# Designs tried in a protein design run: peptides against a protein of PDB entry 3J47. Part 15

Target 1, 121 residues: chain A of PDB entry 3J47
Amino acid sequence: IRLTNQLKSLKGLQSKLKDVVEYLDKVINKELPINHTILGKLQDVFNLLPNLGTPDDDEIDVENHDRINISNNLQKALTVKTNDELMVIYISNLVRSIIAFDDLIENKIQNKKIQEQRVKD
Target 2, 26 residues: chain B of PDB entry 3J47
Amino acid sequence: NAQYHLLVKQGDGLLTKLQKYGAAVR

## One batch from the design tools (peptide; aimed at target 1 Y90)

Design b2_p14_7_s1 (made by RFdiffusion4, then SolubleMPNN; from b2_p14_7, 10 letters changed)
Fold by OpenDDE base, seed 4:
Structure b2_p14_7_s1 (fold): chain B 121 residues (1-121), chain C 26 residues (1-26), chain A 14 residues (1-14)
Amino acid sequence: as target 1 above (121 residues)
Amino acid sequence: as target 2 above (26 residues)
Amino acid sequence: EPEKLYLELKQLAL
């Protein structure tokens, strides 16, 4: 039951994340207006990520295009790092749930063996 | 990337075994 | 056999 609920919750999160990506793609393609509330919540999620780069105050007039590429590469690297951390946590919880299930079944097998011995006596 | 895919494959293997075992215990 | 599947789960969980 608990493991099935966790797997269902993860599948639900994956589906919601896919819906958010599809929404963002539609906004980028100008098919839908920018929803400031969704953008604000996404921005809050990114602001809860560890503060990535104090801009050291090097005022170098590097064309706006290079700043966008650096920001996108950093954001991608951070998304990958955050995804890796979340996956490690997920796998750790999965393994713990498997061990707990394994122990439950060992107990069930032992109880069945004890009952079969008691029926033979 | 490669270590991530390996970890995911190991997790999927464990999940499949857990599902088979959960079905055998039901 | 449930015991064989159990041993295989234990080997993969360690």
Scores: peptide ipSAE 0.405, ipTM 0.866, DockQ to the pose 0.050
OpenDDE base, seeds 1, 2, 3, 5: peptide ipSAE 0.400, 0.390, 0.394, 0.389; ipTM 0.874, 0.862, 0.869, 0.871

Design b2_p14_7_s2 (made by RFdiffusion4, then SolubleMPNN; from b2_p14_7, 12 letters changed)
Fold by OpenDDE base, seed 1:
Structure b2_p14_7_s2 (fold): chain B 121 residues (1-121), chain C 26 residues (1-26), chain A 14 residues (1-14)
Amino acid sequence: as target 1 above (121 residues)
Amino acid sequence: as target 2 above (26 residues)
Amino acid sequence: SPLKEYLELKQLSL
């Protein structure tokens, strides 16, 4: 029963990671805005990942060591993948902020030109 | 890793420039 | 001018 629940939780995590990747791809493609709530939930999932790997029960059979190494490698790979995802989000937000700022400046330039024309008339 | 840190550093530089300009425009 | 300083900052950022 516990192993089946762990496998189900891992499958759920894998599905969620797939959804996150798909969301990130949409954000990169500028199809969707960055949702801070999704990012917060992702960070929470990562903060919980170290705790999900703690075996409750004392029977560490030798077969568990290879599984622990696979789990640690998977956790490390997931952590790296998430760092990459967070980076892409950060860059995407930065680029959007720059574009919005560029538009604000262009609006100020236009407003100044309109005022200068009105003072000459 | 190195490319990541470089990209983050460039982003932080742009953010700082953006903040300075935002403060000058206000 | 804040606009000139921004244009310079923009050129340095591209």
Scores: peptide ipSAE 0.382, ipTM 0.872, DockQ to the pose 0.035
OpenDDE base, seeds 2, 3, 4, 5: peptide ipSAE 0.374, 0.374, 0.377, 0.364; ipTM 0.860, 0.872, 0.871, 0.866; seed 4 fails the geometry check

Design b2_p14_7_s3 (made by RFdiffusion4, then SolubleMPNN; from b2_p14_7, 11 letters changed)
Fold by OpenDDE base, seed 3:
Structure b2_p14_7_s3 (fold): chain B 121 residues (1-121), chain C 26 residues (1-26), chain A 14 residues (1-14)
Amino acid sequence: as target 1 above (121 residues)
Amino acid sequence: as target 2 above (26 residues)
Amino acid sequence: LPEKLYELLRQLAL
C-alpha cells in the first residue's frame, strides 16, 4: 500500500510537471492567456525551491542566460537527488515488505507444526 | 537510469520468488 | 536472509 501510494504520487508529480511545461509552452507561444493564479502557484513552488535564482524583478538584463542555466542545473540536480531519495525509500519499503512476508510465512509454518504435534498427542 | 532499471528488475524478481514461497506455504 | 536484508535497510537509512 505505502509503496504503491509513493509510486502513484511520483507519477502524479511527473504528470503535473509535464502539464506545467506544456502550459508554459502554450503561454510562450501565445496560444493561451497568462493565468495569474497558475503563475502565482508556480512562483510559490519556485520560492519553496532553494534559490532557483529568480532575478529580482528589477534587472531583466540579457546576462541572465547563464544564471538561468545555473538555476536549471540546480533544479535538475535537486530533481535527480529527489529521484534518488525516492528510489532509496522505494527499495527500503520493498525490503521491509519482503521481511514482513518472510516472518508471516515462518509464523504459519510454526503454527502448522504446533497443530500437527497436538494431533499426535 | 540503467542501474535504476536493473535494481527495480531485481526487486521484481525477489517479489516473484516471495509470491511463489507464500503460495507453497499456503 | 532477513538479517542481511535488515542490515541493507540500515545501510540505506544511514
Scores: peptide ipSAE 0.446, ipTM 0.888, DockQ to the pose 0.057
OpenDDE base, seeds 1, 2, 4, 5: peptide ipSAE 0.417, 0.439, 0.428, 0.413; ipTM 0.878, 0.887, 0.881, 0.873

Design b2_p14_7_s4 (made by RFdiffusion4, then SolubleMPNN; from b2_p14_7, 8 letters changed)
Fold by OpenDDE base, seed 5:
Structure b2_p14_7_s4 (fold): chain B 121 residues (1-121), chain C 26 residues (1-26), chain A 14 residues (1-14)
Amino acid sequence: as target 1 above (121 residues)
Amino acid sequence: as target 2 above (26 residues)
Amino acid sequence: SPEKLYEELKKLAE
């Protein structure tokens, strides 16, 4: 049961990471806005991951301890990788917001100059 | 986690400065 | 890589 749940969670995480990468590629190409639902689901998966590592049964033989440590290290590595991807998405959104704001400021400055020229004529 | 929070804080600070500049240009 | 994406976004912001 535990191994099946871990495998299901890993497959779910792998699928989500693939979706995040695909979304990032679309965001880089300016095809789609950030999907907050994908980020929310990813955060939920990460919040549940620490709970998947808790052994419910006391009789875990020494051989299971090495597998648990490997699983925990892999989960930690996947968590770090996902945090890095989320950081890149966040920075990308900030940069896009800055560019959009810069364009807005420039457009306002140009409109003001055009209005001033019309009043002077 | 700490590095991520620091980066987010820096980004929020930059966004706030940009918003203030945009409000002053309006 | 995240670093490559960051550099591309930085160039776009310039």
Scores: peptide ipSAE 0.430, ipTM 0.874, DockQ to the pose 0.049
OpenDDE base, seeds 1, 2, 3, 4: peptide ipSAE 0.368, 0.414, 0.412, 0.355; ipTM 0.870, 0.877, 0.877, 0.866; seeds 1, 4 fail the geometry check

Design b2_p14_8_s2 (made by RFdiffusion4, then SolubleMPNN; its pose is not in this set)
Fold by OpenDDE base, seed 2:
Structure b2_p14_8_s2 (fold): chain B 121 residues (1-121), chain C 26 residues (1-26), chain A 14 residues (1-14)
Amino acid sequence: as target 1 above (121 residues)
Amino acid sequence: as target 2 above (26 residues)
Amino acid sequence: SIRKEAQELLEKIK
């Protein structure tokens, strides 16, 4: 139950993140006007995220390259962590499927035994 | 890494056993 | 046997 809820939540977050990226791409391509309400909520999300290296446009100097590399490393680490969490959930679902199939096999064995008893009577 | 590979190997062992039992119940 | 091993695997994932 808990892992299924975590998977559902993570899939929901992934879908929402995809919708946000698709929206941002449409805004960048001038296909849609910037919705200030969506942008404000995105800014709030980015402010809650550990600084994933949007360079604040006001420091053009050589220190930004190391900050960009640190940001890329943090983004990569978060992506790896997210992938590991997805894999744990995937394996957990496989294990549940195995248990459910084991129960099906046991039920089939029991039904076969009951039929064999009825043919002997 | 090592714990993950051990987990995957244990899962594969379970799948193999499950296939064998499924074939014996047919 | 299979159910027990599957349960042990599930407890390692938690």
Scores: peptide ipSAE 0.448, ipTM 0.889, DockQ to the pose 0.796
OpenDDE base, seeds 1, 3, 4, 5: peptide ipSAE 0.415, 0.413, 0.415, 0.398; ipTM 0.884, 0.887, 0.886, 0.881

Design b2_p14_8_s4 (made by RFdiffusion4, then SolubleMPNN; its pose is not in this set)
Fold by OpenDDE base, seed 3:
Order: structure tokens, then sequence, then C-alpha cells
Structure b2_p14_8_s4 (fold): chain B 121 residues (1-121), chain C 26 residues (1-26), chain A 14 residues (1-14)
């Protein structure tokens, strides 16, 4: 249950991130006007996210280099944690597939036994 | 690490048993 | 046997 909720939350985050990228691409391509309200909410999300390495090109003060390294370390740690969680989900799905195959094998054995009994009668 | 390796080893043991069962039903 | 071992493995993952 906990893993399924984490996967659902991660998929929700991935979908939101994709929607953001698609919106930014449409704005860059001039297909949509810049919605300042969406941009403000996006900026709030970027301020709440431990700085995901968008250089806002206007204040690279040298004091931010250690904060950028700490943030990159945190982003890397989150990426590693996400990869580990995806591996656990993959193994869980593999185990579920193995159980389903075991059930199919058991059903095939039972059907074979029933046919062998009908040939003896 | 150690728990993950133990889990993978248990999964491989299960897969090997499943292959033996599949061969006995064929 | 295989089902039980698979369930015990799944319970460790959940």
Amino acid sequence: as target 1 above (121 residues)
Amino acid sequence: as target 2 above (26 residues)
Amino acid sequence: DIRKEAQELLEKIE
C-alpha cells in the first residue's frame, strides 16, 4: 500500500512536470501568450523545490556555488532514491507476474489430471 | 544494500523453482 | 510452496 501511494505521487509529479515542460515549450514557440499567473505559480513551485539547477542568469554570486552544490547533491539524492523506488516497484511487478504464472501452471496441472481421470473412466 | 541483495536472491530462487514447475507441466 | 515464498517476498517489498 505505501509503495503504491509513493508511485502514484511520483507519477502525479511526473505528469505535472511534463505539463510544465509542454507549457514552457508552447510559450517559447510563441503558440501561447505568457500567462503571468501560471508563471507566478511555477516560480512558487521552483522556490519550494530545492533549487533544481535553473541558473536564473542574473545573480551568480560566488556564495551560491556551495548552495548549488548542496542542491545538486539533494537533487542527485532524490534521483537515486527515485531510481531505488522504481527498482522496488519493478521487482514487485516481477513477483506478481511469477505468482500469476504459478497459478496458470497449477491450473494446467489440474486440467491435465481431470483429463487423465476421464480417460480411465 | 544487504536487504536488497537478499531480496534479489530470493526472487532468483523463486524464478528457478517456477522454471522447474513449467518444465514438469510441459 | 512457490506462492508462499512469493507472498513473503512481496510482503517485504510493500
Scores: peptide ipSAE 0.460, ipTM 0.887, DockQ to the pose 0.773
OpenDDE base, seeds 1, 2, 4, 5: peptide ipSAE 0.407, 0.470, 0.415, 0.385; ipTM 0.879, 0.889, 0.881, 0.875; seed 2 fails the geometry check

## One batch from the design tools (peptide; aimed at target 1 N93)

Design b2_p15_1 (made by RFdiffusion4)
Pose (drawn by RFdiffusion4):
Structure b2_p15_1 (pose): chain A 91 residues (1-28, 36-48, 72-121), chain B 26 residues (1-26), chain P 15 residues (1-15)
Amino acid sequence: IRLTNQLKSLKGLQSKLKDVVEYLDKVIHTILGKLQDVFNLNNLQKALTVKTNDELMVIYISNLVRSIIAFDDLIENKIQNKKIQEQRVKD
Amino acid sequence: as target 2 above (26 residues)
Amino acid sequence: EKDEEKLKEIENNLS
């Protein structure tokens, strides 16, 4: 789902660029200003990425903890299944 | 870095315990 | 089913 959403966003840019190129050919405004703003707003993320890296580490650690909890419950389930099997054999 | 490593080390320690439990179950 | 649910949780956390 996230991927489809990202593709939709990029699609708009691609189409928008085509339109802009055609517009410029024909000319040979508010949208242009808006685009410029967006441009000014990955390069900048470079410095900001430094911080993101730290946060990414924290969310990785959280995920690892959750995986451990899920393994625990999984072990319990497996034990219950074994017990059920033993009971059936007895029967 | 050292502080960050500390938390990482603790997480690794818990992971080891979990692995040991899994081996005991097997 | 519970096993599958927990495996899915593990896969999601690893992904």

Design b2_p15_1_s1 (made by RFdiffusion4, then SolubleMPNN; from b2_p15_1, 8 letters changed)
Fold by OpenDDE base, seed 1:
Structure b2_p15_1_s1 (fold): chain B 121 residues (1-121), chain C 26 residues (1-26), chain A 15 residues (1-15)
Amino acid sequence: as target 1 above (121 residues)
Amino acid sequence: as target 2 above (26 residues)
Amino acid sequence: SKEEELLKKIQEALA
């Protein structure tokens, strides 16, 4: 019962991680807005993932060691992939913020020029 | 990692330039 | 490829 629940929880976690990756892909593709709270929680989860791979001292049969190594390698690969995706999202947001700020500055300059011209007329 | 840090640094540099320009336009 | 394309767009925006 406990082992089956742990396996179910792990499968659930894997499914949730897949959903997160899909969400991140949608955000990268500008299909959804960036949610900073979600990104922060995801970053926290990924920072904790190296600590989640500590095998509980339960009797892991030698056949499970290969499966655990494959699972750990997949988890590590997923962590690296997600970190890369988060980096891309961060840079994309930074660039968008810079462009928006540049446009705002240009708009303010134009408005100031229009006001100065009105005072001269 | 190094490329990411370089991109972040470049972004921060551009942000700083924009902030200075924004302050000058006020 | 999509990530590389996005990185390229970011680099173009920063230039």
Scores: peptide ipSAE 0.388, ipTM 0.864, DockQ to the pose 0.045
OpenDDE base, seeds 2, 3, 4, 5: peptide ipSAE 0.350, 0.377, 0.323, 0.379; ipTM 0.844, 0.858, 0.853, 0.863; seeds 4, 5 fail the geometry check

Design b2_p15_1_s2 (made by RFdiffusion4, then SolubleMPNN; from b2_p15_1, 9 letters changed)
Fold by OpenDDE base, seed 1:
Structure b2_p15_1_s2 (fold): chain B 121 residues (1-121), chain C 26 residues (1-26), chain A 15 residues (1-15)
Amino acid sequence: as target 1 above (121 residues)
Amino acid sequence: as target 2 above (26 residues)
Amino acid sequence: SEEEKLLKEIQKALA
């Protein structure tokens, strides 16, 4: 039962990570804005991952050591992947903010030029 | 890692310029 | 003028 639940949780996490990657790709492609709630939940999941790999002390079989190493490597890989994804999201948001601000500035400049021209006329 | 840091640095530079401009537009 | 200069700098950094 516990192993099945762990496997189910891992599959759920994998599916969620896939969804996050797909979401991040959409954000990178400017199809969707960054959702802070999704990012927060992802961060929470990653912060909890170190605690999910704690083997129950009772079954220290040699097979568990290889599984623990695989789990730790997977966790490390997931952490790195998440960090990379968060960085991409950050950069994407930054670029979008810069573009939006640039447009705002240009609009302000144009409005100022129009007002100056009206005063000269 | 190096490319990421470069992108972050460029982003920070743009953000700084944006902040300065935003302050000037006020 | 300063606003235009800042805009140009942002555009230059974006390009």
Scores: peptide ipSAE 0.318, ipTM 0.844, DockQ to the pose 0.081
OpenDDE base, seeds 2, 3, 4, 5: peptide ipSAE 0.315, 0.300, 0.312, 0.298; ipTM 0.837, 0.842, 0.844, 0.836

Design b2_p15_1_s3 (made by RFdiffusion4, then SolubleMPNN; from b2_p15_1, 8 letters changed)
Fold by OpenDDE base, seed 4:
Structure b2_p15_1_s3 (fold): chain B 121 residues (1-121), chain C 26 residues (1-26), chain A 15 residues (1-15)
Amino acid sequence: as target 1 above (121 residues)
Amino acid sequence: as target 2 above (26 residues)
Amino acid sequence: SEEERLLKEILESLS
């Protein structure tokens, strides 16, 4: 029981870490509209969170139940914290991208104005 | 939570504008 | 231009 719960928690953590890494890789590669993926992953986490705390019907000593609840709460808190950090990274990258696009657009607009002026001359 | 959702909403708005801009620049 | 309008909208959203 305890080992099984630890293994389940570890698998859950591993899955979450994999999701985080995959998300980060997608952000680095500029491949996805990140918000939908982040929101989807957040939703998946929230949907999985209630299931992480279900005591299997086996005689878990009251002391072990409290420790399991604390561990689950910590894991939940770490998951939320990780999600928040990912969101901050996302927003930061988004802002940087917007600034870069703004500069690019301004350069294109200026180039267009120069070309239009050359045609008028 | 509310601040987070507001920030996400603002980010989504910016992303949408950025996508439209990227499409216009192409 | 359409590009200038979109740029202005982006800048307004960042302000």
Scores: peptide ipSAE 0.438, ipTM 0.858, DockQ to the pose 0.087
OpenDDE base, seeds 1, 2, 3, 5: peptide ipSAE 0.404, 0.395, 0.415, 0.427; ipTM 0.858, 0.854, 0.852, 0.852

Design b2_p15_1_s4 (made by RFdiffusion4, then SolubleMPNN; from b2_p15_1, 7 letters changed)
Fold by OpenDDE base, seed 4:
Structure b2_p15_1_s4 (fold): chain B 121 residues (1-121), chain C 26 residues (1-26), chain A 15 residues (1-15)
Amino acid sequence: as target 1 above (121 residues)
Amino acid sequence: as target 2 above (26 residues)
Amino acid sequence: SEIEKLLKEIEESLS
């Protein structure tokens, strides 16, 4: 039951991660703005990832060791994939910040030119 | 990892250039 | 122009 729930949660995470990637691709293609809800969900996924570094040594029967290693490897792979997605989000946010800053700079330049022209008149 | 780091570095470089431009326009 | 150049560099990095 617990393992099945973990697998189901992992599949759910994988599906959400796929949705995030698809969303990020649309953001990269300037089709959609960054959705903070997707970022929040991705963070939630990370917070739900059990710490890959603490195999609690206690109840691991040897037969489950391979499954636990597979689960840990899958979780690690998911962590890497999530890091890649977070990176894409970061870059997308950076690009948006740059565009917004460019617009602000241009607006400031225009406002200065208008003020200079008003002083000259 | 290396591609990620490169991309982040490029982003930081662009941000730095943007900051310099913003400072020059001020 | 410099900002446009930076934007182009970003686009190239995303491609």
Scores: peptide ipSAE 0.363, ipTM 0.861, DockQ to the pose 0.084
OpenDDE base, seeds 1, 2, 3, 5: peptide ipSAE 0.362, 0.334, 0.346, 0.344; ipTM 0.860, 0.855, 0.861, 0.855

Design b2_p15_2 (made by RFdiffusion4)
Pose (drawn by RFdiffusion4):
Structure b2_p15_2 (pose): chain A 91 residues (1-28, 36-48, 72-121), chain B 26 residues (1-26), chain P 15 residues (1-15)
Amino acid sequence: IRLTNQLKSLKGLQSKLKDVVEYLDKVIHTILGKLQDVFNLNNLQKALTVKTNDELMVIYISNLVRSIIAFDDLIENKIQNKKIQEQRVKD
Amino acid sequence: as target 2 above (26 residues)
Amino acid sequence: SLSEIRKHNLATKLE
């Protein structure tokens, strides 16, 4: 789902660029200003990425903890299944 | 870096314990 | 290692 959403966003840019190129040919405004703002707003992320890297590490550690918890419950379920099998054999 | 490594080391330690439990179950 | 963590987190978010 996230991927589809991202694609939709990029699609708008692609179409938007085509329109802009055609517009410029024809000319040979508010949208242009808005685009410029967006441009000013990955390059900058470069420095910001430094911090993001730290945060990404924290969310990785959290995911690992969750995976451990899930493994614990999984072991319990396996034990219950074994016990059920044993009971059936006894029967 | 050292502080960050500390938390990482602890996480690894817990992971080891969990692996040991899995081996005992097997 | 940072790249591996990033790829892992990204895969988790996509799931």

Design b2_p15_2_s1 (made by RFdiffusion4, then SolubleMPNN; from b2_p15_2, 9 letters changed)
Fold by OpenDDE base, seed 4:
Structure b2_p15_2_s1 (fold): chain B 121 residues (1-121), chain C 26 residues (1-26), chain A 15 residues (1-15)
Amino acid sequence: as target 1 above (121 residues)
Amino acid sequence: as target 2 above (26 residues)
Amino acid sequence: IIDEIREEVLKLLLE
């Protein structure tokens, strides 16, 4: 049961990561806003990652030590990959905030110029 | 780590330029 | 990907 759940969670994570990449590509292309729901789901996956590698205290069978090390190494590698993806999302948010601020500044300049013209007429 | 810090530092540099632009428009 | 995002951000800052 546990291995099937880990495999299902890994497949779920892989699907989510694919959806995030596709979403990031759309964000880069200015087609879509950052989906806070995708970010939240990635954070949830990151928070669940430590729990996916905890051996339930039931059944230390000696054959599992290599499998536990492989599982922990895979989980660590997935944690690093998830952190890199969260970083890319954070930067994409930063870039969007910068663009939005630049547009607000330009709009403020234009409004100021229009007011200065109206005072001269 | 180093690439992450470099990327964050570039984002901070961009934010600083944006703040200067915002102050010039104020 | 990260470098392409960086180049686009740099372009937007130079405009």
Scores: peptide ipSAE 0.372, ipTM 0.867, DockQ to the pose 0.059
OpenDDE base, seeds 1, 2, 3, 5: peptide ipSAE 0.363, 0.327, 0.320, 0.348; ipTM 0.867, 0.863, 0.860, 0.863

Design b2_p15_2_s2 (made by RFdiffusion4, then SolubleMPNN; from b2_p15_2, 10 letters changed)
Fold by OpenDDE base, seed 2:
Structure b2_p15_2_s2 (fold): chain B 121 residues (1-121), chain C 26 residues (1-26), chain A 15 residues (1-15)
Amino acid sequence: as target 1 above (121 residues)
Amino acid sequence: as target 2 above (26 residues)
Amino acid sequence: LIDKIRKEVLELLLS
């Protein structure tokens, strides 16, 4: 049950992320008008991402374009790192549930053997 | 990517075997 | 069969 729910949640998240990407591509290609409500929610999600572009306030003179590229590269790197970490956590939970299910099966077999012995006595 | 897909595939294989066993013990 | 599954799970944990 727990693993099935986690897998369903992950599939749901993947579908939602795909829908967001498809929407953004259509907006970039001018196929759809900008929906300010969706854009606002997306901005909120990006604002909840760690600020990948606070250089300590002391170097004002790096061209704004290079700062944006560095922040985007760092954002991508942290997104990849976070994705890898989430994948490791997912696999770890999968393995734990396999072990717990194996133990449940073993306990059921032992209980059945004990019942069969009690019927023979 | 490839190592992750391999690990996921192995996990799915184990789950399938475990499900078959759980059904046989029912 | 169980012992094979346990072995495969252990191999997955150690990999």
Scores: peptide ipSAE 0.345, ipTM 0.861, DockQ to the pose 0.053
OpenDDE base, seeds 1, 3, 4, 5: peptide ipSAE 0.327, 0.337, 0.340, 0.315; ipTM 0.859, 0.863, 0.859, 0.846

Design b2_p15_2_s3 (made by RFdiffusion4, then SolubleMPNN; from b2_p15_2, 9 letters changed)
Fold by OpenDDE base, seed 1:
Formats: C-alpha cells, structure tokens, sequence
Structure b2_p15_2_s3 (fold): chain B 121 residues (1-121), chain C 26 residues (1-26), chain A 15 residues (1-15)
C-alpha cells in the first residue's frame, strides 16, 4: 500500500513537471507572460527535491534498488532540464527588462534635449 | 552549470551597467 | 554606454 501510494505520487509529480516544462516552453516562445507565482512555486519544488532522494534505510529489496536508482537518475535529469529551462526564462526576462529600461533611458535623454532646445529658442 | 553561471553573471553585469546609466540620467 | 549595453544584450541573445 505505501509503495503504491509513493509510485502514484511520483507519477503525479512527473505529470506536473511535464506541465511545468510545457508552460516554460510557452513562456520562452513568448506565447505566455511569466507568472511569478508559478515560478516561485517551481523554485520551492526544486528546493525540496534534494529531500525526495533519501530512502528510509529499512526496506531495500535488491530488485527495487535498480528501479529506484533509474527513477532517481531520471528525476535528477528532469530536475536539471527544468533548471535549464528556468534559467532560459530568467535570462529572457532579464534581457527584456534591459531593453525596456534602455528605451526608457533613451526617451528621457531625448526629452531633456528637446527641453534644452526649447529654452535656447 | 558553468555555462549557466557565466550567462547569469553576464546578465547581472549588464543589469548593473544599466542601473548605473539610469542613475546618471536622473 | 547605451549602445554598448544593447550590443552586449544582443551578444547574449545570439550566444
């Protein structure tokens, strides 16, 4: 019963991670704006991932160990992939923020030049 | 990991330059 | 300074 519930929870987590990856791809492709609440929850999930890999030492059947190791390696690979996608999103936002701020600065400079020209006329 | 940290560092460097420029235009 | 930032941002986007 406990093992079946853990497997179900892991499958649920895998499905959610897939939905997250799909959301992240849409944000990278500029199809959706970045939702800070979703991003924060994702970061919280990733900060909890190091604790998902401690097997309680008390029921190691040797046949389960290879399947658990494969599952843990896959989960680690999925974590790395999602961290890479989060990074691409972060950088894409940073770049967009930089461009928007650059345009704001240029507009301020132009407005100052126009005001200085009006004072000389 | 290393490429990630490099790219984040470059982005932070650009943001810092932009902040300095924004402060100079005020 | 702005043009340099734009150039560096473009280099980051193209990398």
Amino acid sequence: as target 1 above (121 residues)
Amino acid sequence: as target 2 above (26 residues)
Amino acid sequence: IIDEIRKEVLELLLS
Scores: peptide ipSAE 0.338, ipTM 0.862, DockQ to the pose 0.050
OpenDDE base, seeds 2, 3, 4, 5: peptide ipSAE 0.308, 0.315, 0.338, 0.321; ipTM 0.857, 0.860, 0.864, 0.861; seed 5 fails the geometry check

Design b2_p15_2_s4 (made by RFdiffusion4, then SolubleMPNN; from b2_p15_2, 9 letters changed)
Fold by OpenDDE base, seed 4:
Structure b2_p15_2_s4 (fold): chain B 121 residues (1-121), chain C 26 residues (1-26), chain A 15 residues (1-15)
Amino acid sequence: as target 1 above (121 residues)
Amino acid sequence: as target 2 above (26 residues)
Amino acid sequence: VIDEIRQEVLKELLE
């Protein structure tokens, strides 16, 4: 049961990561805004990753040591991959914030020019 | 790593230019 | 000056 749940969770994570990559491609292409819900779910996955590799302190069976190492290595690899994806999301947010700030600066310049014209009339 | 550092460096370049622009508009 | 800096920022945002 536990292994099946881990495999199901991993498949669910893989599907979500695929959806995030596809979403990030749309964000890079300026087709969609960043989905904060996807970001939140990735953060939740990242925060749960350390907990997925803690063997519950119940049942040190010697056959599990190789499986635990494989699980920990897989979890570490998933953590690195998730960190890379979060980083791409962060950069995409940064770029969007930069664009929004440029638009705000432009609006401020235009408003200043309009005020200067109204003072000259 | 290298592509990421390049992308971060590009973002920092944009941020620096945007800061200069914001300072010129102030 | 301001319009030049703006054009440079816009150019980098479009690259």
Scores: peptide ipSAE 0.337, ipTM 0.860, DockQ to the pose 0.039
OpenDDE base, seeds 1, 2, 3, 5: peptide ipSAE 0.328, 0.306, 0.316, 0.305; ipTM 0.859, 0.854, 0.856, 0.854

Design b2_p15_3 (made by RFdiffusion4)
Pose (drawn by RFdiffusion4):
Structure b2_p15_3 (pose): chain A 91 residues (1-28, 36-48, 72-121), chain B 26 residues (1-26), chain P 15 residues (1-15)
Amino acid sequence: IRLTNQLKSLKGLQSKLKDVVEYLDKVIHTILGKLQDVFNLNNLQKALTVKTNDELMVIYISNLVRSIIAFDDLIENKIQNKKIQEQRVKD
Amino acid sequence: as target 2 above (26 residues)
Amino acid sequence: AAEANTLKDTLEDLA
C-alpha cells in the first residue's frame, strides 16, 4: 500500500514535468513558483539523515523487542499443541 | 557512541536469553 | 537519504 502511494506521488511529478516542458516550448506561473519552493525544501536530508540514523536505530531496537515477545507467545502455543497431542494419544 | 552501545549490548543480552529458552524447549 | 527513508518505511512496516 505504501509503495502504491509513493508511486502515485512520483507519477504526479513525472506528468507535471512533461506539462512544464511542453508549457516552456509553447512560451518560446504560480506553479513554477511552487515547484521552486519544493525544490528548495535528499540533499538537505543528508545532514538531517544524521539524526534520522539515530532514530532509525531506536525503531530497530523496538522491533527486535517485539520479535522477542512474539517468540515467547509462540513457544507457549507450541507447548499447548504438544500437550493436546499427548492427550489425544492417551485417549 | 559508548552510551548507544550500552543499550545495544543490553538488547543483545536479552536476545541471548530468549535463544537459550528456545534451545531448552527443543 | 533515500536509503534512510526506505529503511524507515521498512522498519515502520515491520512494526

